# Ledger of designs, part 4: peptides against a protein of PDB entry 8RAJ

Target 1, 54 residues: chain A of PDB entry 8RAJ
Amino acid sequence: LPAENEDPDKAVVDLHRSPPKTKDPDLTPSGIIAKVKAGDMTQETARELLLAMR

## One batch from the design tools (peptide; made by RFdiffusion4, then SolubleMPNN)

Design b2_p18_6_s4 (from b2_p18_6, 10 letters changed)
Fold by OpenDDE base, seed 5:
Structure b2_p18_6_s4 (fold): chain B 54 residues (1-54), chain A 18 residues (1-18)
Amino acid sequence: as target 1 above (54 residues)
Amino acid sequence: KEEKEKEEKEKLEKLKKE
């Protein structure tokens, strides 16, 4: 039985790190806004991420 | 509380369109 790889990619977006050049769909401006709408991200965190992508 | 949440969601949507 292959152990369930607990997906360790809860992408903890370190807001103090340069925006990850990862094509993570969750880190796109659309993905960030979707997480805020779902309640999975704060509006403050989303604002900081969107400004860092500019 | 709900009105402030709506205004901030609108601000985030504006930042996406710039």
Scores: peptide ipSAE 0.099, ipTM 0.654, DockQ to the pose 0.000
Fold by OpenDDE base, seed 1:
Structure b2_p18_6_s4 (fold): chain B 54 residues (1-54), chain A 18 residues (1-18)
Amino acid sequence: as target 1 above (54 residues)
Amino acid sequence: KEEKEKEEKEKLEKLKKE
């Protein structure tokens, strides 16, 4: 039975791929204010988050 | 109620500029 030559070179996950900077756009001061304007966040929660970023 | 919401959104925007 032919041994399937599974190509071992497909496992080189590019170690130079910068980890996705998950700058959650929702965790920016601008994203927080946008959520409050959309009604997706309370003003109290937005104030607490903005103060915790100082 | 709508006027208080505008005033508090303005306070949050001031906090972003400091």
Scores: peptide ipSAE 0.112, ipTM 0.684, DockQ to the pose 0.000
Fold by OpenDDE base, seed 4:
Structure b2_p18_6_s4 (fold): chain B 54 residues (1-54), chain A 18 residues (1-18)
Amino acid sequence: as target 1 above (54 residues)
Amino acid sequence: KEEKEKEEKEKLEKLKKE
């Protein structure tokens, strides 16, 4: 039985694919604070995300 | 413990206004 060559080319994550500008309304400074108030995000994770947006 | 959580939420809200 021929060993199906697992195409190594499917693992090329296109590093030139600009991260989708998912305007995730949840990743805005307002959305992050709303998630912390709802209990859906830790204050530590929220601090790191807000600092990465500066 | 509740007072520390309130102070940290206030610090996060200050970071949004800068």
Scores: peptide ipSAE 0.107, ipTM 0.678, DockQ to the pose 0.000
Fold by OpenDDE base, seed 2:
Structure b2_p18_6_s4 (fold): chain B 54 residues (1-54), chain A 18 residues (1-18)
Amino acid sequence: as target 1 above (54 residues)
Amino acid sequence: KEEKEKEEKEKLEKLKKE
């Protein structure tokens, strides 16, 4: 199998690129509460996540 | 059990607004 030399120059992670504001809709305070209401998350885990966002 | 679950969901919603 030819080892595709993936050009090491494409791995310039722009260290100044603001982390993509992937607002994981699931990690927002609204998304967390929605998961608890749906039964997809425990209230304890939701409380811990919401406290860690303060 | 259902009443406790409602009260705890209300506490989480309050915690989001603080």
Scores: peptide ipSAE 0.109, ipTM 0.680, DockQ to the pose 0.000

Design b2_p18_8_s2
Fold by OpenDDE base, seed 1:
Order: C-alpha cells, then sequence, then structure tokens
Structure b2_p18_8_s2 (fold): chain B 54 residues (1-54), chain A 18 residues (1-18)
C-alpha cells in the first residue's frame, strides 16, 4: 500500500494509522487535547481518538 | 480509573471548544 506522504516532521494522528507506540506523547489524551487547543487537530478527530482509547 | 480520566478529558475538550 502506498505510504501516505506523511510529513515526518508532523505527527499526523490518524485513526486509520497503526496504533501509535505508547511512547508518543502526542497520542496521549492530554497530548490530543493540547493539539486541539493549538489548532493542530480538529475537534472531531480528537473526539474519535479519545473514544477509541476508552 | 483510566475510563474516568478519559471521560473527564472528553468533558474538558467539549468545554474548551464551545
Amino acid sequence: as target 1 above (54 residues)
Amino acid sequence: SRAAALAALEAELRALLE
């Protein structure tokens, strides 16, 4: 499958991506909220991610 | 619990974005 051209400098949090290594601070609930507050993630994506972590 | 923490964070997310 073509690797989506993810900019290696941007941790794209995609629900369809392989589950992140548990060590990525950007994929913790707090990291997700921080990204939304910064405008780097949509509310919808954040909601879906948080729900998937439950 | 982890579930309670996630629920709190979801509530915070809602409050911040309204």
Scores: peptide ipSAE 0.139, ipTM 0.688, DockQ to the pose 0.096
Fold by OpenDDE base, seed 4:
Structure b2_p18_8_s2 (fold): chain B 54 residues (1-54), chain A 18 residues (1-18)
Amino acid sequence: as target 1 above (54 residues)
Amino acid sequence: SRAAALAALEAELRALLE
């Protein structure tokens, strides 16, 4: 299978990955909302991430 | 609180994407 060129700049938000020790601005609630507004994240993924942060 | 802020963002997200 050709390795899908996963854009290395797309931080694969692995929901099972330990929260990054670094304040990844892309994984903040505001960053998640911004990604959805930009069309860079699905609503479903955003919902799951936001729910997991509660 | 953080929980209240997250709940507000979740509600905003829902309203935006309806």
Scores: peptide ipSAE 0.141, ipTM 0.689, DockQ to the pose 0.103
Fold by OpenDDE base, seed 5:
Structure b2_p18_8_s2 (fold): chain B 54 residues (1-54), chain A 18 residues (1-18)
Amino acid sequence: as target 1 above (54 residues)
Amino acid sequence: SRAAALAALEAELRALLE
């Protein structure tokens, strides 16, 4: 069976993990907002992420 | 500043989700 390509976008953003030093577009403030707008992230998680980036 | 940009984006997020 072909290994299901785990969509790299399904990387569970562990809020307790040090922000990856890599410019993950998914962890930018704009990327976070985009995920919330798409319904892919809760408002609460987005708030916590944005606050942690300050 | 990065802090100002983050604050603006947080405000936008709130405005969109209210």
Scores: peptide ipSAE 0.138, ipTM 0.685, DockQ to the pose 0.131
Fold by OpenDDE base, seed 3:
Structure b2_p18_8_s2 (fold): chain B 54 residues (1-54), chain A 18 residues (1-18)
Amino acid sequence: as target 1 above (54 residues)
Amino acid sequence: SRAAALAALEAELRALLE
């Protein structure tokens, strides 16, 4: 699928997307936690992402 | 409180990654 030009301002955490080649600050452990705090990510999704980084 | 629950989650998530 062509990489849809996802708005660079919205780091869509797509669990099915290839790991970002760039250090996306929103995909760091701290960034994930920040998104959960902001209500932009569910706790479930955060757990899945964090487990995938382990 | 919601704030306490979020803080607990953050601590849990940090502990899983560190």
Scores: peptide ipSAE 0.125, ipTM 0.668, DockQ to the pose 0.486

## One batch from the design tools (peptide; made by RFdiffusion4, then SolubleMPNN)

Design b2_p20_6_s2
Fold by OpenDDE base, seed 3:
Structure b2_p20_6_s2 (fold): chain B 54 residues (1-54), chain A 20 residues (1-20)
Amino acid sequence: as target 1 above (54 residues)
Amino acid sequence: SEARRKEEAEEALAELDAMP
């Protein structure tokens, strides 16, 4: 099985490069919180994303 | 609904503010 080398650098949601698509399941409010708890997103980036959804 | 997304975002912000 080819190891899906999911480049860990591509998992960082850059708010400045890609506007949050409100249709991405990983960008739901609960999905954002889950990423912060997993260490895959900073609290600052999560705050900016959640404020943009308000 | 847009209203539900706002409510879920406000709840998530409160959870984020409670994180250490």
Scores: peptide ipSAE 0.624, ipTM 0.921, DockQ to the pose 0.597
Fold by OpenDDE base, seed 5:
Structure b2_p20_6_s2 (fold): chain B 54 residues (1-54), chain A 20 residues (1-20)
Amino acid sequence: as target 1 above (54 residues)
Amino acid sequence: SEARRKEEAEEALAELDAMP
């Protein structure tokens, strides 16, 4: 089975490096929560992203 | 809608604050 080389460095949405593409389904409020539950995002980064959407 | 995204963000913040 080819291990999907998900580059672990691309899973963390850096607010300073990528403007939130309002079209990425992974950057919806629900997608952010899903990433936190998966361990792919910290609660702190998720909080900052969600506060910026408010 | 921006209003819907704000509401969904507030709900997601409440879910996040309920996480251990």
Scores: peptide ipSAE 0.623, ipTM 0.921, DockQ to the pose 0.590
Fold by OpenDDE base, seed 2:
Structure b2_p20_6_s2 (fold): chain B 54 residues (1-54), chain A 20 residues (1-20)
Amino acid sequence: as target 1 above (54 residues)
Amino acid sequence: SEARRKEEAEEALAELDAMP
């Protein structure tokens, strides 16, 4: 079975980097909430990201 | 729109605050 190398580095949003102007669905408010619901992001990290978008 | 992203972020913060 090919190990799906889900590159774990693509999921790490650097909180100290200005959110890339990339249309990354994972960096939208809805994408952040989806990651929290999936258990892929902490509520604290999600809060910091969403506050930076306000 | 930047304004829409701010509104969506405020709604998402309210949803996050409602999570256990």
Scores: peptide ipSAE 0.624, ipTM 0.921, DockQ to the pose 0.595
Fold by OpenDDE base, seed 1:
Structure b2_p20_6_s2 (fold): chain B 54 residues (1-54), chain A 20 residues (1-20)
Amino acid sequence: as target 1 above (54 residues)
Amino acid sequence: SEARRKEEAEEALAELDAMP
């Protein structure tokens, strides 16, 4: 079976998952805002993530 | 820098709070 390319773009930011030690650009403040604008993240989840970065 | 990430997070929170 071909390895299904796990689309790395669907990083569901699981708040319960320890932040990957990778500097995921998607976990930057700008990346979070970009996900909200794309409809890939709720404003509530984005707020919680950004507050945790403060 | 950690300080820069905090500043960027505060700016992003302000942008998020300005969203309809």
Scores: peptide ipSAE 0.624, ipTM 0.921, DockQ to the pose 0.597

## One batch from the design tools (peptide; made by RFdiffusion4, then SolubleMPNN; from b2_p21_4, 16 letters changed)

Design b2_p21_4_s4
Fold by OpenDDE base, seed 1:
Structure b2_p21_4_s4 (fold): chain B 54 residues (1-54), chain A 21 residues (1-21)
Amino acid sequence: as target 1 above (54 residues)
Amino acid sequence: SAAAAAAKRAEVDAFLAEQLA
């Protein structure tokens, strides 16, 4: 989705737009889960990110 | 391998199911 359609108040992580960053605390397994629970990440994106870590 | 990939997918799916339930 275009960035203009995203909530500017939320840090939306999009694997297809922003590559995984191991230094980003939001991209730890726990951070990913937290984002999904908050509605800031889709479960599919979370799955892709978690798979990429293995 | 395909088996290794399938195992990883299964682990992640199980993890997500457990953590998001």
Scores: peptide ipSAE 0.544, ipTM 0.886, DockQ to the pose 0.768
Fold by OpenDDE base, seed 2:
Structure b2_p21_4_s4 (fold): chain B 54 residues (1-54), chain A 21 residues (1-21)
Amino acid sequence: as target 1 above (54 residues)
Amino acid sequence: SAAAAAAKRAEVDAFLAEQLA
């Protein structure tokens, strides 16, 4: 199926878009945030991971 | 595009700021 050309103007990365169903809870946006809050991940690393999901 | 990359970065930064506040 042709990849729907998402309008680049609508490429507002909705971070609420369900992360790819990674079976790894640590790789979900919620899991990443939880790790940062727990002190198990730096905010910088979290930013990089979240950017890589988009 | 550079614009798309900048938008993504801004969105992620806003998300982090909101969720970690």
Scores: peptide ipSAE 0.538, ipTM 0.884, DockQ to the pose 0.560; fails the geometry check
Fold by OpenDDE base, seed 3:
Structure b2_p21_4_s4 (fold): chain B 54 residues (1-54), chain A 21 residues (1-21)
Amino acid sequence: as target 1 above (54 residues)
Amino acid sequence: SAAAAAAKRAEVDAFLAEQLA
């Protein structure tokens, strides 16, 4: 049976690996909130990102 | 400073609470 190529797990944003890029529209405060609401980001990660922007 | 850090945390927490409600 052909191994179903499971799509690689969506890249989890690792704050320890890549510092937040202020120019990334997905990492604006509004973008962060949108990701949390969509279930694509935890509130804790959002908190850390927002703190790092200040 | 500790005071500045506390102020930032409070602001972020308030922002999250408001936006995620």
Scores: peptide ipSAE 0.546, ipTM 0.886, DockQ to the pose 0.796
Fold by OpenDDE base, seed 5:
Structure b2_p21_4_s4 (fold): chain B 54 residues (1-54), chain A 21 residues (1-21)
Amino acid sequence: as target 1 above (54 residues)
Amino acid sequence: SAAAAAAKRAEVDAFLAEQLA
């Protein structure tokens, strides 16, 4: 079976693209806040992501 | 509109300030 080389390039979430209704828990408001609190995301990036959801 | 965008930004900023305090 050809191993579909799923390019492990983690899809660069285009911060300016309306996030698709992703079931990605990391892209929920709570997930975003959690990342900022953990130091894994800047507040500015969080702001942009949250704006893109509205 | 610019006003609607500003309102959204203000809401997000308030949300962030509250959640990150």
Scores: peptide ipSAE 0.546, ipTM 0.886, DockQ to the pose 0.747

## One batch from the design tools (peptide; made by RFdiffusion4, then SolubleMPNN)

Design b2_p22_6_s2
Fold by OpenDDE base, seed 4:
Structure b2_p22_6_s2 (fold): chain B 54 residues (1-54), chain A 22 residues (1-22)
Amino acid sequence: as target 1 above (54 residues)
Amino acid sequence: MAERRREEEIEELEREVEEAFA
């Protein structure tokens, strides 16, 4: 079976699994939007993250 | 059709972020 190279660089920001570390540059408002645009984050997860940062 | 809805929803999210964090 080919090893699925799950790119370890996909920081799956799962709010239910780990609180966002405030030091992750990917958790800035702009970083969250960029992940949604790339298809690496759902809009629902992005909305929950952004609301938690407010 | 689905792609345009996704773009519109992203643009709405961008606006909500700009209004909340600017």
Scores: peptide ipSAE 0.315, ipTM 0.792, DockQ to the pose 0.708
Fold by OpenDDE base, seed 1:
Structure b2_p22_6_s2 (fold): chain B 54 residues (1-54), chain A 22 residues (1-22)
Amino acid sequence: as target 1 above (54 residues)
Amino acid sequence: MAERRREEEIEELEREVEEAFA
């Protein structure tokens, strides 16, 4: 059976995982907002991430 | 209608971010 390509590049932002120390531009406040605008992130998830960065 | 609500909710989130991080 072909392994279902769970796109590993879907950054499953596990809110329970320590905020990735990675300089991932997608996890900056601006990057989070950009994902919400693109429809790639829910506002609820964005709000939770932004609160965790405060 | 749904698009306008989404835009308003994004604008609110942008404002909350600006207030929290600027």
Scores: peptide ipSAE 0.316, ipTM 0.793, DockQ to the pose 0.754
Fold by OpenDDE base, seed 2:
Structure b2_p22_6_s2 (fold): chain B 54 residues (1-54), chain A 22 residues (1-22)
Amino acid sequence: as target 1 above (54 residues)
Amino acid sequence: MAERRREEEIEELEREVEEAFA
């Protein structure tokens, strides 16, 4: 079976898969907003992450 | 139409972040 090349560059922030890393620039409040703006994150996921950081 | 709504929803989220983290 060919290994599906999961594009490693889609850091799908899954709250169920990885705890929010406060040191990850993509998981800062500004980084989360930037991902939503780029279309790389849903607003729902962004809200959940932001609420977890508060 | 959909793009404007997305922008408004992003601006709302930015405001919520500012209110929560400032």
Scores: peptide ipSAE 0.312, ipTM 0.790, DockQ to the pose 0.745
Fold by OpenDDE base, seed 5:
Structure b2_p22_6_s2 (fold): chain B 54 residues (1-54), chain A 22 residues (1-22)
Amino acid sequence: as target 1 above (54 residues)
Amino acid sequence: MAERRREEEIEELEREVEEAFA
């Protein structure tokens, strides 16, 4: 079976995807900022997520 | 130049988060 290389590093937080019910530490305010710093998330997506958490 | 703008925009987001969640 070809292992589909689901690149685990692209947690594309699709804003249209229901927020994962799991307290993913990567979806904390600090985790979102860390992803932006790493270049794994756009600032626009981060701002939208942070505003939705407020 | 693009890197500095990215850093400034990240610092702004960090400040917005601190003001909203601290």
Scores: peptide ipSAE 0.320, ipTM 0.795, DockQ to the pose 0.729

## One batch from the design tools (peptide; made by RFdiffusion4, then SolubleMPNN)

Design b2_p23_1_s3 (from b2_p23_1, 17 letters changed)
Fold by OpenDDE base, seed 1:
Order: sequence, then C-alpha cells, then structure tokens
Structure b2_p23_1_s3 (fold): chain B 54 residues (1-54), chain A 23 residues (1-23)
Amino acid sequence: as target 1 above (54 residues)
Amino acid sequence: AAAAAAAARLQAEIDALLALGAE
C-alpha cells in the first residue's frame, strides 16, 4: 500500500486570516429590529438589547 | 402582522429615546 505522504506543510496557517468579524449581525440595532420583524425576537428583549448598546 | 406591529412600536420607542438623548 503506498504510504499517503500527506504533506504536513499544507497547514498554511493563514496569518492573514482576518479575525472573524464576529460582529454578530444579530447584535446590530438593525439586526435586532430585523429579528423582531421576523418574529425571532420579542419586542421586550429587543428593547433591553438596544438600551444596553447605549 | 403582529411582529410588524411590534417592530414599528419598538422603532417608535427608539426614536423617542434618541430624541430625548439629543436634548
């Protein structure tokens, strides 16, 4: 059986991998309002989140 | 319809809070 020489050097850690912009789009004022419109969030929870962003 | 009405009320509350913060 030919040994699969898996080249271990293909773990190019892309050091230029932009940090995941974990700006959860759901935690933007517009995202929160969009969730309420979709029925995925209560108005009260949205209010609390928006007040916490002030 | 209920979700859209809730979102409209929330937006109005936000707008009111922003107006109070601008005084």
Scores: peptide ipSAE 0.129, ipTM 0.688, DockQ to the pose 0.078
Fold by OpenDDE base, seed 2:
Formats: structure tokens, sequence, C-alpha cells
Structure b2_p23_1_s3 (fold): chain B 54 residues (1-54), chain A 23 residues (1-23)
């Protein structure tokens, strides 16, 4: 069986990687509202998340 | 239609919470 060469160089999480300045669009107030509009999130879960960001 | 109505209610709740936080 050929050993899958997992390229070990792709597993180096650069610990100096500045936190992604891309705020996960899913964790923004606008992203949460967009998920509710898409039907991908309940209104109750969205309310709880938005209150936790206050 | 139901998801759009839920999002509109959520936005109204957010707007009300923002208004209460501005006092």
Amino acid sequence: as target 1 above (54 residues)
Amino acid sequence: AAAAAAAARLQAEIDALLALGAE
C-alpha cells in the first residue's frame, strides 16, 4: 500500500500568524443575521449569540 | 418566508436593545 505522503510542511501552523484580520463573517452581527435569513440558524440561537457579544 | 420574518423580528429586538443601551 503506498504510504500517503502527508506533506509535513503543511502542518506547520505559523504560531506568528497574526489572528486572521478576517473576522469570521459568521461571527459578526451581520453574519449571524444573514444565517437566520438563509434558514441556517434559529432566531433564538442568533439572539443568544448577539447578547453574548454585548 | 418564515426565515425572513424571523430575521425581521431579530433585527427589531437588536434595535430595541441598542436604544436601551444608548440611555
Scores: peptide ipSAE 0.133, ipTM 0.689, DockQ to the pose 0.083
Fold by OpenDDE base, seed 3:
Structure b2_p23_1_s3 (fold): chain B 54 residues (1-54), chain A 23 residues (1-23)
Amino acid sequence: as target 1 above (54 residues)
Amino acid sequence: AAAAAAAARLQAEIDALLALGAE
């Protein structure tokens, strides 16, 4: 039985995909909460940041 | 312990704000 030719053209890595702008994971609501939980941010600062994202 | 409680209160405040914004 002939081996199925796995089409080698499926390995086009789109090198032109702009790297996703890594939204600073620290500026997500979840990242802000994680900083408060770690003690790296005050609850007040976190509240102000979250209100500014509204 | 205090930081974890503060984070939990903040999460609850966010969840409440998100619930109010989804109506």
Scores: peptide ipSAE 0.127, ipTM 0.681, DockQ to the pose 0.052
Fold by OpenDDE base, seed 5:
Structure b2_p23_1_s3 (fold): chain B 54 residues (1-54), chain A 23 residues (1-23)
Amino acid sequence: as target 1 above (54 residues)
Amino acid sequence: AAAAAAAARLQAEIDALLALGAE
């Protein structure tokens, strides 16, 4: 099985890339809010991501 | 109808995010 190199630096959600239809629980609106609460995401970035999902 | 329900959920999540930034 190729180890999916989860390169944590490639989890840069490119806000200019169409939101990947990734079933990534961390890219759900609830996952985005959880990252903000954890201090792992800025409120502005989270707002932009949530608006791009609209 | 499904798109309107999805938009309403997303808006509630945006509102929750805005509330967190008001603390």
Scores: peptide ipSAE 0.107, ipTM 0.627, DockQ to the pose 0.157

Design b2_p23_1_s4 (from b2_p23_1, 14 letters changed)
Fold by OpenDDE base, seed 5:
Structure b2_p23_1_s4 (fold): chain B 54 residues (1-54), chain A 23 residues (1-23)
Amino acid sequence: as target 1 above (54 residues)
Amino acid sequence: AAAAAARARLEREIEELLAAGAE
């Protein structure tokens, strides 16, 4: 059975990198909160990201 | 009105995440 390639591009949001000027809807405050609600992000990671955006 | 309500909800959700990560 072909192993489904786990796409290794889970974009590790580097919290030490300047917030990407990407118009990525997934990196907006609303997108971050949506990921937490979906179980795709921890509340702590979301907190750190939201603090870095303030 | 809908945009202001969406903003207020987002601000509340941010405040709740910030408060829960302060424990």
Scores: peptide ipSAE 0.111, ipTM 0.631, DockQ to the pose 0.544
Fold by OpenDDE base, seed 3:
Structure b2_p23_1_s4 (fold): chain B 54 residues (1-54), chain A 23 residues (1-23)
Amino acid sequence: as target 1 above (54 residues)
Amino acid sequence: AAAAAARARLEREIEELLAAGAE
């Protein structure tokens, strides 16, 4: 049986893949919490943002 | 199961931030 050497370099870049909606990772609940933990956001600002998403 | 556990952790962290008040 011929081993088809499928050349691994044919990553078919599907150009029709809708750009991942850049959910600004900074405006997700997880991103907000990560900023608070990093000291880059106050708990109050995080609370206001999280309440606005609720 | 792992996604549900990750969601439950995030929900708890949100509740903790909402409860911690204004600092």
Scores: peptide ipSAE 0.108, ipTM 0.637, DockQ to the pose 0.336
Fold by OpenDDE base, seed 1:
Formats: C-alpha cells, sequence, structure tokens
Structure b2_p23_1_s4 (fold): chain B 54 residues (1-54), chain A 23 residues (1-23)
C-alpha cells in the first residue's frame, strides 16, 4: 500500500491542545504570522493562538 | 540592528492581529 504522504505541513493547530513544549517553529508567534501571510491560517485563529501565548 | 528591527516588526504585526480581532 502506498504510504499516504500526509504532507506534514498540514499540522492542524489544535487550539485546545496545550502548547507543545516542543520547539515547533510553526507554533511560534513568527510561525503563526507567517501562516496568516501565506493564507494558510485565518486571522481569528492566529489571534486566539497569540492570546493563548501571552 | 537587523534582529532588533525584525523583533519590532513582529511585535507590530502581533498587535495589528490582536487589534483587528477586537471588532
Amino acid sequence: as target 1 above (54 residues)
Amino acid sequence: AAAAAARARLEREIEELLAAGAE
């Protein structure tokens, strides 16, 4: 069976998951803003994530 | 100097995102 290459770039940021203590560059404030600029994240989702990091 | 400018841009972008979701 071909391994479905689930593109790891679709890290569904679970808003209810405690921020992983892992240095996930995609979950940094810079990574969140980069996703918004790329059109890969809504501004509202980014706002909620940034507030949860404050 | 470049790192300080990058940080200041990021801080502004965060503030803009937080402000736009306050409407």
Scores: peptide ipSAE 0.110, ipTM 0.625, DockQ to the pose 0.543
Fold by OpenDDE base, seed 4:
Structure b2_p23_1_s4 (fold): chain B 54 residues (1-54), chain A 23 residues (1-23)
Amino acid sequence: as target 1 above (54 residues)
Amino acid sequence: AAAAAARARLEREIEELLAAGAE
């Protein structure tokens, strides 16, 4: 049986890539609202985060 | 339907808070 060449190039996580200083667009007021709309955040958590940013 | 109405209320409250903070 031919060995399926599972190409081992599945994602070298470059540990030397400085995490992009993505200002987490997800932690902006607009990003928090978008997460609540998507169902990825509770209303209570969004309220607490938005009050802490004020 | 109830979850969509709760989200729309939160959006309004947030928009009102953002508008009041711009003054």
Scores: peptide ipSAE 0.094, ipTM 0.641, DockQ to the pose 0.063

Design b2_p23_3_s2
Fold by OpenDDE base, seed 1:
Structure b2_p23_3_s2 (fold): chain B 54 residues (1-54), chain A 23 residues (1-23)
Amino acid sequence: as target 1 above (54 residues)
Amino acid sequence: AAAAAAAAARQAEAEAALAELDA
């Protein structure tokens, strides 16, 4: 499951680390799509996250 | 019942987002 690395300037999602104890609101399906559209997440990372939520 | 409904909603949202991502 993805872990939130608290980069103080950017929420970096690391899929290979332990999942965050708190739900990042940006890790909703809509938040993931918004990050991709903003260029803050790769399409590949977004796909992996969304597949894990399905 | 509430947990199952929340899980189903999350799955539906993820499926819709995957469809948008791959369009």
Scores: peptide ipSAE 0.513, ipTM 0.869, DockQ to the pose 0.649
Fold by OpenDDE base, seed 5:
Structure b2_p23_3_s2 (fold): chain B 54 residues (1-54), chain A 23 residues (1-23)
Amino acid sequence: as target 1 above (54 residues)
Amino acid sequence: AAAAAAAAARQAEAEAALAELDA
């Protein structure tokens, strides 16, 4: 089966592509920090998200 | 009042998370 090249950028919450759904539990401040710690989000993207929630 | 309290809590959580991120 061709591994669908799931663009690794699709796993990163792209603030420019879709406004963060405030109802996504993964988009809580704690969820953002958890994603950074897991390596699923860059520090820069996390900073931008957290600044938008401030 | 409840919505304002929830917003303030989220802001405080975001500020704390930023401090952790930059630490």
Scores: peptide ipSAE 0.514, ipTM 0.870, DockQ to the pose 0.706
Fold by OpenDDE base, seed 3:
Structure b2_p23_3_s2 (fold): chain B 54 residues (1-54), chain A 23 residues (1-23)
Amino acid sequence: as target 1 above (54 residues)
Amino acid sequence: AAAAAAAAARQAEAEAALAELDA
C-alpha cells in the first residue's frame, strides 16, 4: 500500500489564505506563546502569526 | 471608537508577545 505521504505542506498554516482567526483562543498572543513554550509551535511560525496581528 | 480601541489593544498584545518571543 503506498503510504500516503502526508504532505507536510498540508500542516503549513497558509497565512495568505486564512488570516489568524482572532476568535480562536489558541491564536491569541498569549496562546501562541504558550504553544511555543510547549513545543507545539515553532518560533518562526509564532513570529509570523504575531506580525499578522500587529 | 470601540473598534479602534480593541484594535489598538490587540496590537499592543501582539507587540508585547513579540518582545517575549525574542527575549
Scores: peptide ipSAE 0.512, ipTM 0.869, DockQ to the pose 0.700
Fold by OpenDDE base, seed 2:
Structure b2_p23_3_s2 (fold): chain B 54 residues (1-54), chain A 23 residues (1-23)
Amino acid sequence: as target 1 above (54 residues)
Amino acid sequence: AAAAAAAAARQAEAEAALAELDA
């Protein structure tokens, strides 16, 4: 079975990267909270993202 | 007007999410 190397770096929202040209649904406040609950995002990264949306 | 309303809604959602994150 080819292990699809899901590049773990694709899930990391780089706060210093230009906003994605496409609305990532995971960049909604609810999507951010969902990622934290799933263990796919740290609480600190979530806080920084949400503060930028405030 | 629609852009301002959307921005205000997103801000309110972000504030609510911050409160949930810190609870």
Scores: peptide ipSAE 0.514, ipTM 0.871, DockQ to the pose 0.671

